Peptides against a protein of PDB entry 6GMG. Designs and how they scored, part 331

Target 1, 331 residues: chain A of PDB entry 6GMG
Amino acid sequence: DSDDRVTPPAEPLDRMPDPYRPSYGRAETVVNNYIRKWQQVYSHRDGRKQQMTEEQREWLSYGCVGVTWVNSGQYPTNRLAFASFDEDRFKNELKNGRPRSGETRAEFEGRVAKESFDEEKGFQRAREVASVMNRALENAHDESAYLDNLKKELANGNDALRNEDARSPFYSALRNTPSFKERNGGNHDPSRMKAVIYSKHFWSGQDRSSSADKRKYGDPDAFRPAPGTGLVDMSRDRNIPRSPTSPGEGFVNFDYGWFGAQTEADADKTVWTHGNHYHAPNGSLGAMHVYESKFRNWSEGYSDFDRGAYVITFIPKSWNTAPDKVKQGWP

## One batch from the design tools (peptide; made by RFdiffusion4, then SolubleMPNN)

Design b2_p26_6_s3 (from b2_p26_6, 18 letters changed)
Fold by OpenDDE base, seed 2:
Structure b2_p26_6_s3 (fold): chain B 331 residues (1-331), chain A 26 residues (1-26)
Amino acid sequence: as target 1 above (331 residues)
Amino acid sequence: DEEKRRIEEDLARAKASQLARLASLT
């Protein structure tokens, strides 16, 4: 049970990581060793290494969300989420395609919907928006200036996001970021903040009032991005896992992958950091492991999930949890 | 903390599937 969760112990600030090991194209290590790497590489505040605090270690211990939590500085709210969906492909496949042998109609529709999402384009959209936001942040010393800059940038690019409501997650995300308001963070100065990206995998069929088929095989109409903006309404994501299709089958409620602010232009070369489960060294699940995956490995996801969203949040520029370059593994 | 409680409850419910995932990654 969740009661088996344990906070990893503190690691000395000067302790170097042990080598990561290859795991199905990923670099993998135990959580304690990731803490060592984190302290050496990502812990810097204003250029100074920091020991991971007890609070941060506790956040990290939650596993699949913990990596994003510790690096973003807050539990993911997932409000500013992007994806790409090929509506024409979806319609065409539904019309002209056929269920596989033994595949139900609902299973077919769910699969077709899943396959109609383009993870690379979704990621690219988030990166595009993050870049626009970063330009808007650069010379803005108050929120009003940031918002004005943002609107100008969007107008120049003829981006549909310019039509979003002022209270939308797009415009409110910065002001709702705790680290923006912190004295040692942004201190209400947008120019001290930068946009960062993480990804969430989750199940579309979360509506308890929907058919059992949708809960088992996906809801083809759920969590689609809005045309033009690419925004996904995440309000109905309640961390409900896929329903079992057979006795004894179970699914995980979500997966999170941390990207940060890497500048690598080739999506396939970007590194995504994620955890497997909560840390339970004395429990049945065992110790938490951290994986550093290339985009291909991350975006493939698992059968537990049929949706992927790329989410934008903000961190202080003084943090090094989102460096321009991320090296996979250790050394 | 209510958030912590919610997270723990969600993780508890997903325990069996997490074990299966672990097996696939090891």
Scores: peptide ipSAE 0.081, ipTM 0.748, DockQ to the pose 0.324
Fold by OpenDDE base, seed 5:
Structure b2_p26_6_s3 (fold): chain B 331 residues (1-331), chain A 26 residues (1-26)
Amino acid sequence: as target 1 above (331 residues)
Amino acid sequence: DEEKRRIEEDLARAKASQLARLASLT
């Protein structure tokens, strides 16, 4: 029952976290303890440690999306999303592959499509683009300067994103970021902002007009990245979960993982922060837990999802929610 | 808010999915 959600209480600013619990390559803790860590490590505004506000604690209480929400400063819009899809692999497997024993054609096609996505390459593409954006932001003091810099950077790299429409989420993302416009945020100064990354897992078969098989086993043609750019059209993502394949089966609409702006070059060593469910300490679900997972653990996802997107947004440089280095767990 | 309700519902179901996965690892 959604009515069981509770906002975690405030934690004293100087309270140190309890040790995280290792769990299957992840570091796990209860949400209250994550708040303690967050205050010690990620809360800094202009170099000053901050107590997590009631509003932030409320956002956090929503679970997996709450972690991204608190750290990005806004509810995820998912407009600027990247992925990598191997079209040749997909075509080859469809042509030469065979359904597994008991696997329907629709199941086979859905699985092959899922397996044709490369999470690591998708993540790397997002990092590449974020790097380009950060260079464009660095000396830009208005949006026009940022856009000009961005176009120049893309041209120098012969990047297909240079051909995107001016109304594309790629070019509009910064101006559509609330913290960019805030006086204590970017104050309309691009050089005060930096690009950050989070990931969303979701289901491809969301079209109600499509076949039941696509809703159950995936839509092989849905949410593919555009060639050259890697951009995914997320407009059709309506947070519709996978349809049950058997009685009593239920799936979740999405999962979110926060990466931020880590500089670790090895993708496998990057840390992704996410939550399990909304905070319901007095309900059947119990307290929310926060996980810090390595990329391998995050990118594996769940059977609920057959798509992963890596999304770029922006935060003020004065925030420490996206540090260069993230340490897994505590201490 | 309907969106918030949907998010909460999805996250509730996520718990069940995670438990099933953990069970497969033990």
Scores: peptide ipSAE 0.064, ipTM 0.739, DockQ to the pose 0.162
Fold by OpenDDE base, seed 3:
Structure b2_p26_6_s3 (fold): chain B 331 residues (1-331), chain A 26 residues (1-26)
Amino acid sequence: as target 1 above (331 residues)
Amino acid sequence: DEEKRRIEEDLARAKASQLARLASLT
């Protein structure tokens, strides 16, 4: 039914948003109203408000990924991803814990693995790295200068990321960002760019060659962060959803949440913007809605997913899609 | 393209489920 997707119409640049609907720590609105807010708050290029273009509205219409897409300026590649996993907790719970009533061993192991990820620590790691990158970007006028600065910063902090290969997603992320190369973007000047963060929720049991149990209940060993760096190898993420555990059950492939570059130190007070589904106002799914959730609400995720990754990308500093402060809802 | 369509289909399924869950929380 993807054929039911419709690009939201243009909204007048001067049109103010209607109030968002509060719901259990979230603020919700229809996509058209989010476009209005976006134009008022996030659309600024070099300090000037912009009407959301047809291309941007089309990106947005794709649903949860659309929010991240329109604000980052590119379809998520997810290559520079971070997470935190408590190996000791995992081992101890597997050893000393037991399946719940009616829970299979595979289901138990999958659940224990999911619960062994610390979303807050994963997010904090991404923020830490983004901060290091931003310092490295600040006065670097070419990529070589940026990379040199980055290595120095990492060395000063004794960060394991300093040992990453030059071709790794960590060091190649900037050069692989389209907006970095654009004349009206970075124009190949790192100092014109800043690091931003979004999050992806997805399923661990994506290996079709693995057991059915892993596809249904999760792969406890998949998508764990590397020790020291916190980097998650996302190369095996093929957007494959969880396998049904019962007839008629279906799961979605991913969810995306946009954080940007908020400076709020308390993770619990940070705002994450995400969408529910593609925009189908005349279809069975209905109009797309956009949610602005607190970290608690975002990080809870859904049963569709057992992994969360916090991804770093870059946008031009001239864009206002990642402001220091994000206000939840409207007004 | 075909990849985008597949993503949209997957998102459509996921989002319907997400909405139902969110509604249950209210």
Scores: peptide ipSAE 0.096, ipTM 0.735, DockQ to the pose 0.173; fails the geometry check
Fold by OpenDDE base, seed 1:
Structure b2_p26_6_s3 (fold): chain B 331 residues (1-331), chain A 26 residues (1-26)
Amino acid sequence: as target 1 above (331 residues)
Amino acid sequence: DEEKRRIEEDLARAKASQLARLASLT
């Protein structure tokens, strides 16, 4: 099928955005207008506004992942992911709970597992870790200094992450960030980088060797965070969507939401930026829209997904794609 | 409620097509 995806045209650097449309606690706009906002608010490199490049506009055109892609500077790898799972709740509900009317056992178990994840605690864990990383970055001028600082910070906090292997995604995340190595980015100087957060929604039942029920209703044991660290092994996430439960039913493979490095302490007041679909202004899907949602609206997710992970990556401090404060909509 | 539904429908349609293409690029 001919990819109806189109790269949005360039917007003049000084063009101001049109007002966003309020929608059920969210702010919505067409992708072209988001580009205008992005150029005014988020495009700054070393304090200077930049026009969104053709490459960046192309990345953005991919929809929900495109928003995270443009703002993080790389396609999401999802290696350093965090979540929170209430094991006691899960066990108790499985033992004492019963399937709803018309609900299969597999559907019941999948639902109970989904409900046992705490999105707010998962997000808070990621923020905690990002804060530790930022302290470790602050005065480190080489990777060795960063790693030493990180270990010291973890030891001081008695954090279980101190026991992670040196080759783990936790310790390797910075050196595996392209912008860290770029001359106009980090230039191999950790103190020029900062930790940022995005979120991914996805389906747990991705194992092709598992039962059809797990693929349809979720795998209760998949993508659980490790105790103590909160780390989620994302190696088995292959962007496989939920299997249809009825003829004609279809699910999407993932959703991405960009948080960045907001300093708002109240999780409910944080703003998450995400897209609906790839940009197809002349196709059946239509133009891509960008949403700025509050945490509750973002974390609610969709029936397509039963997992949410909060991922840490890094961007240069000279970029303004992750400001301390994000305003919802325009103006 | 209607607006939420519209967003969900748009996301469902958009993500299905978007996701298939992204999987081919990665």
Scores: peptide ipSAE 0.057, ipTM 0.701, DockQ to the pose 0.043; fails the geometry check

Design b2_p26_6_s4 (from b2_p26_6, 17 letters changed)
Fold by OpenDDE base, seed 4:
Structure b2_p26_6_s4 (fold): chain B 331 residues (1-331), chain A 26 residues (1-26)
Amino acid sequence: as target 1 above (331 residues)
Amino acid sequence: SEEEKRIQEELERARKSQLARLASLT
């Protein structure tokens, strides 16, 4: 819990952002300045820019998850998650590979598993599914019509998702989206909603009943996508960080990156927005910073994490938090 | 590339120097 977390103050609606700063190929700014950009670029409801509300500023103050929270309109549930895992690569490397000098077997297996995930293919799978969902949403005026459309689209594409249970997060995600039910949101009209994507980085070795080695070096079998669908069971993700391997070592619990609904076909040109930590301007962590990263920078992740998932949720089309084009930085 | 690796290492160092556990409601 963040006892020293502070909600950023309101920014005047017409205040323009200060220039972002370059940071390792990313664009970086303090959270207050991001609020200014957000109000100018992303705040629009039905074409009208809005001042970020106190509630939204409070959500944002939670750090990386706060960026996704404020833009998606809800705290991430991570239920509809996708990834890509190369099983053949994994098996081959385990069989024919060997630990590096000084690397334990557990470290080796954890590393090989991590390297067997393909972030780009995982992202592409999420985009593919989001596109299918968007087609299903487009002319559906009730949930039943949406679900029927979705099933038809999946059947036409011979997609394994067509075999998912009706209670699966895949089919229930829309109805479980608060903004879908809001009068000023979807108003229970699927055609007013669109699919959006964010990403979560997290640690695989979260099972407290497992070996210490798995908690330290990763669980090679955890959080793999289901064959055919690419769905990841996120039910065991409890935001437990990697266990330290040495005294004084500590790891972060997760990272979130907001993509939205960019139409850029080249994954490498897509922009991902994320925060570093909760806003604590008077605390040891300091002020929250927001980063706008290219996919390469985002997908690379950190040693704190060995899993990346790409998650689909929904927002009203009237919101501009997920525009077709996202410009990195300011101006 | 080696350059990209170096950048990543520097980024991680910067992150570890500035970050602790992130707030979560789940």
Scores: peptide ipSAE 0.025, ipTM 0.661, DockQ to the pose 0.063
Fold by OpenDDE base, seed 5:
Structure b2_p26_6_s4 (fold): chain B 331 residues (1-331), chain A 26 residues (1-26)
Amino acid sequence: as target 1 above (331 residues)
Amino acid sequence: SEEEKRIQEELERARKSQLARLASLT
């Protein structure tokens, strides 16, 4: 029960953060210190530093999702998600591969499916699409102009997304972004918005009507990207965790990592910001910690999850929560 | 390295502790 969740206290605007702690290629700090960094680096609205509001601190206190929430300005809807799946590898491994010693058939199939996803290619696809969207946004002063630009860009690139329905999350994502409609945000002007990326790790075996084996070891057919577009139907993601495979075992329901709009071309050098758990300094879980991880550390994920999606959303260009360059840790 | 393994184990433990609370939020 989240009854012991606490909103971190306000930090003075001018308070500098303490040094982060190195941890297995990551930079780690307590949530209060992240707030200090956030105020110095990411808080800017129209070039002015802002103290993190109580509402924002409350969002942040929810843990991994809280980091994405505070930086994107909305609770993740995950509607515009991308991944990469190697269908040939999957089929070949199922046909020619063998279960490991002690591995059940269901466990084998689940593992093979998990291994057939390519996190780097999924991330690259999301970046490609975000770039197309940003070009479409650049000089568009209404949604119609944005959509027209987007279609033209896709046609020029012979991208399969050009065939998506007008009601697809791909085309509706901007209009469904609250900050786009806000007066101090986009004010219905696409050129004031930019595409940003976050990632979600989750479990494939979420169908309660499916076999116990799928819930324990994964559903090999679930949450695959559509060929050509890379779009993942996230409608069946209900934040249901992996089922225990042994007594006393428990799994986390999801993990979120914030990338934003970094321009670093080398995926391995990109920084992903995420939290461990909700903030409970007086509870059993303890204080929330925030991690800034390199892509390799983020994309590795955990045994709790067998799917990774890279999601596109939008924020106002006036926000500095998604800068071109992100420095890991402090100083 | 042994240190890397230790850190990874600590991270895994921390995440397992989050299970009950993250589940309550969704």
Scores: peptide ipSAE 0.024, ipTM 0.662, DockQ to the pose 0.066; fails the geometry check
Fold by OpenDDE base, seed 1:
Parts: C-alpha cells; structure tokens; sequence
Structure b2_p26_6_s4 (fold): chain B 331 residues (1-331), chain A 26 residues (1-26)
C-alpha cells in the first residue's frame, strides 16, 4: 500500500557506505546506504559534495523511478524515447516459426515481437543521439544556436531526425527541462547542459479497447520505433501492467534504470542503477533496495515487461549525477 | 492534469512480481 511509503532519513555528509552485496552480477544495497554513496560520489554541484535534501530523499523513496528522479532532477516524462525493432526478423519469425507446445497464436506473436526488439541497438541509438545533442550544446549560448547546431549535425550525418517537427519532443526537450531554466542550473544557456540517458521497461498491451489476448501476451504492433529516427511514441503508456494469465498472478507496471552519461564504449560494461519498490521499512514490502546492474542484467528485464525504451533528458554539467565512469558497488 | 494523474498512478504501484522473480534467482 502506498500509504506505507516513508522518506528515508538524512545521512551525514561524511558517512561512508557499507559494502554492497553482490547478487547475480548486480550490486545491491538498502536505500539508506545508497544515499551515503550518492552523497560521496554523485551529489557534487560545482565540484562540492552535497547532502541529499529532504525533497530528493522524498523522490528517491518512490523506488525504481525515484532513482531516475533524484539523478535527473525531474520526474521522468519519457517524451524523447528510442528503441530498435527488427522488422525483417519479426516478419520472418512469424512466417517460418510456429507456436510452442501449448502456446496460443497471440502468445506466440507477442513473444516474437518482444524478441524482435534489440535492446543493445536501442541503447546505441540513444547514445548516438545524445552524442549529437551534446555536440550541439557545447558552444551554444542560447536555444536558437543549439537548434541550429543540432540541425547542422543531423544534416551532416543524414539523420532522419532532421525531418522532425520543430515542436517534436526531439527539439523541444531542452526548453522543457526545468533545470535548463534554473539560475543555478543551465540558466537558459545550452552549453551548461548535457544529455543523459535512462531506460524504462513497460508492457505493450495497455490498450483497453484491444483484445484480452493482447493485454495478456502483448500487442505486437504497440510502441514500435519509427523507421529511421528510432523514436517511440510513449503517449499511450499509462503504466498499465500486464494482465494476469493465471489466477493470483500479478505484474508490476514499470521499471526504470539510470545510466546517465557514461563514456564506456562497451555496452556490456555499463552500469544501470535502479530500485525495487517504494521505501516501506515498516510495511510488508520492507525497505527499498537499490541495485547497480550491468547492461546484461538490466536489459534482460522481467516477464512483466515486453518493451524497453531508452530516454534522453538533460541535466546541468555542474551536477555529478551522470559521471563519465560509474563504479559498481562499494568500495 | 492527466499527466499528474498518470504520475500519481505510477508512484502508487508496487513491484511485487519483480521482487518475486529476483528472489527466485537467489
């Protein structure tokens, strides 16, 4: 019950974390210990460590989304989302493949669609776009200059994003970022901002007007990226979980993973930070735990989800919530 | 707003099934 949610207490700024617990390629710790690590590693503003504020601790307490929230500085809007879908693989598998024993046609199609998404290519596309955006930001001192730079970069790369409308999430994302407008943030100076990435896992079968089979086994046509751009229309994502396929079965609505702006070229070595549930130390769910997972562990996801999106947003360069290198666990 | 409502709905949802899966792997 959401009423059991508690804001974690403040941690002294000089408090060092306890060691993380390894778990199947992940590093795990309780939320209070993550706050300690966050203050030591990620809290820096203009090079100075900061104690996590009550507001930030409140955001963090909301679980997996809370990790992305506290590090990005805003609740995820998911407007600038990317994925990769292999249409040829999908068509070929539908044509030449067959349902497994006991698998319905709808279940087969949903599974094939899920398997036709390439998480690594989706992530790579987001990184590519973030890189282009960062180049456009670097020496732009107003939004007009940023947009001009962005268009030039896209033209040089013959990128389909150059054809997006000026009001699209791609071009409007910066101006719609609260920290861009803040005096102590971007102060309306694009060169003070950088692009960062997080990921969302969710269920495709959310259309209540569709068949029950799609809600149970996935909607093969939902949340596909646009050809050329890789953009995913997230407007229909209403955080509706997968429908149960058996009595007593329940699925969760989403998962969020924070990547930030790591420069590690090998996707498999990148670290993704996420939480399990809202902080309920006195409730049935218990204390919130934070996980630092390698890309393999993150991208694998859960049966609760059949879609993964990689989302771009912006933070001030003065923040250290998205460092070039993220070390898994502690120490 | 509709977006605020959506956000609130997200924040109120528990992640029980995910926890169960993690536990099954241990």
Amino acid sequence: as target 1 above (331 residues)
Amino acid sequence: SEEEKRIQEELERARKSQLARLASLT
Scores: peptide ipSAE 0.084, ipTM 0.727, DockQ to the pose 0.366; fails the geometry check
Fold by OpenDDE base, seed 3:
Structure b2_p26_6_s4 (fold): chain B 331 residues (1-331), chain A 26 residues (1-26)
Amino acid sequence: as target 1 above (331 residues)
Amino acid sequence: SEEEKRIQEELERARKSQLARLASLT
């Protein structure tokens, strides 16, 4: 499979993108054209447009994760993840609901669990936390100052995250960001960094020691957010896809969507950038396509996945990969 | 490194199922 992957060629820095193809609230283009858009819109370092490097093009060639990779500057670690789960809804539906015709009990429970996640509230929580972090970063010139600011902000908001351990991904996320330490990045100055958001879709039934039913229909208890904080323990996510329920059926291991740091208050108007598969122009999969989807289109996901997480990471403010406003498509 | 190897293994997994669904939207 990976043998067919090809790194997209370099695009001239001044080449303008061709128009994207609109479809059902999405804008679509081939990866080469996305590179052109990226160079015009997102490539800026310290206000200067840059050609996408060979390394960045190689990252991008990996598909949906590649979009997040090239824009965040690192392979996703997914350590600081948020979601929202309605426990009352889940319990009520399990108690009072009935399996559909032909639906097994395990399938019913998996479906009910999936439906008990609120993607919008999960996204809102991540945005809230990112905002708190950004306030903590703004005037902090060392990590200690950042952490002190962060604790103060959390205390002021009576946020349960204030009770997290110092070694928690929540507090360690900045120091564990490579671009924070880079001379041309944060240069160890928190005030040069900003919080950004991406989303991951994945399968809950990844435990190989669990029942086959959980692997096929989902694990209702897996990857739930902690009460109060909304934090999801992602340590058990190993990119294992859903198990087939019928012969010949296959599922994708994950999907990634890049949001960045858009300031649009209406979640439904936010734009999520993602890819369909790795770039294989001479292979069976074909060329990679990049999609810019509205939140509704992104959050709907696929049957391949029953979990969505909203992840916070950091990028240098000097990068333009996470602008305040993202325009869907071209022009 | 072991981490690099892990990343490569994860990235090499096929995503064939997503193409058909996305194509239906275009």
Scores: peptide ipSAE 0.080, ipTM 0.729, DockQ to the pose 0.369; fails the geometry check

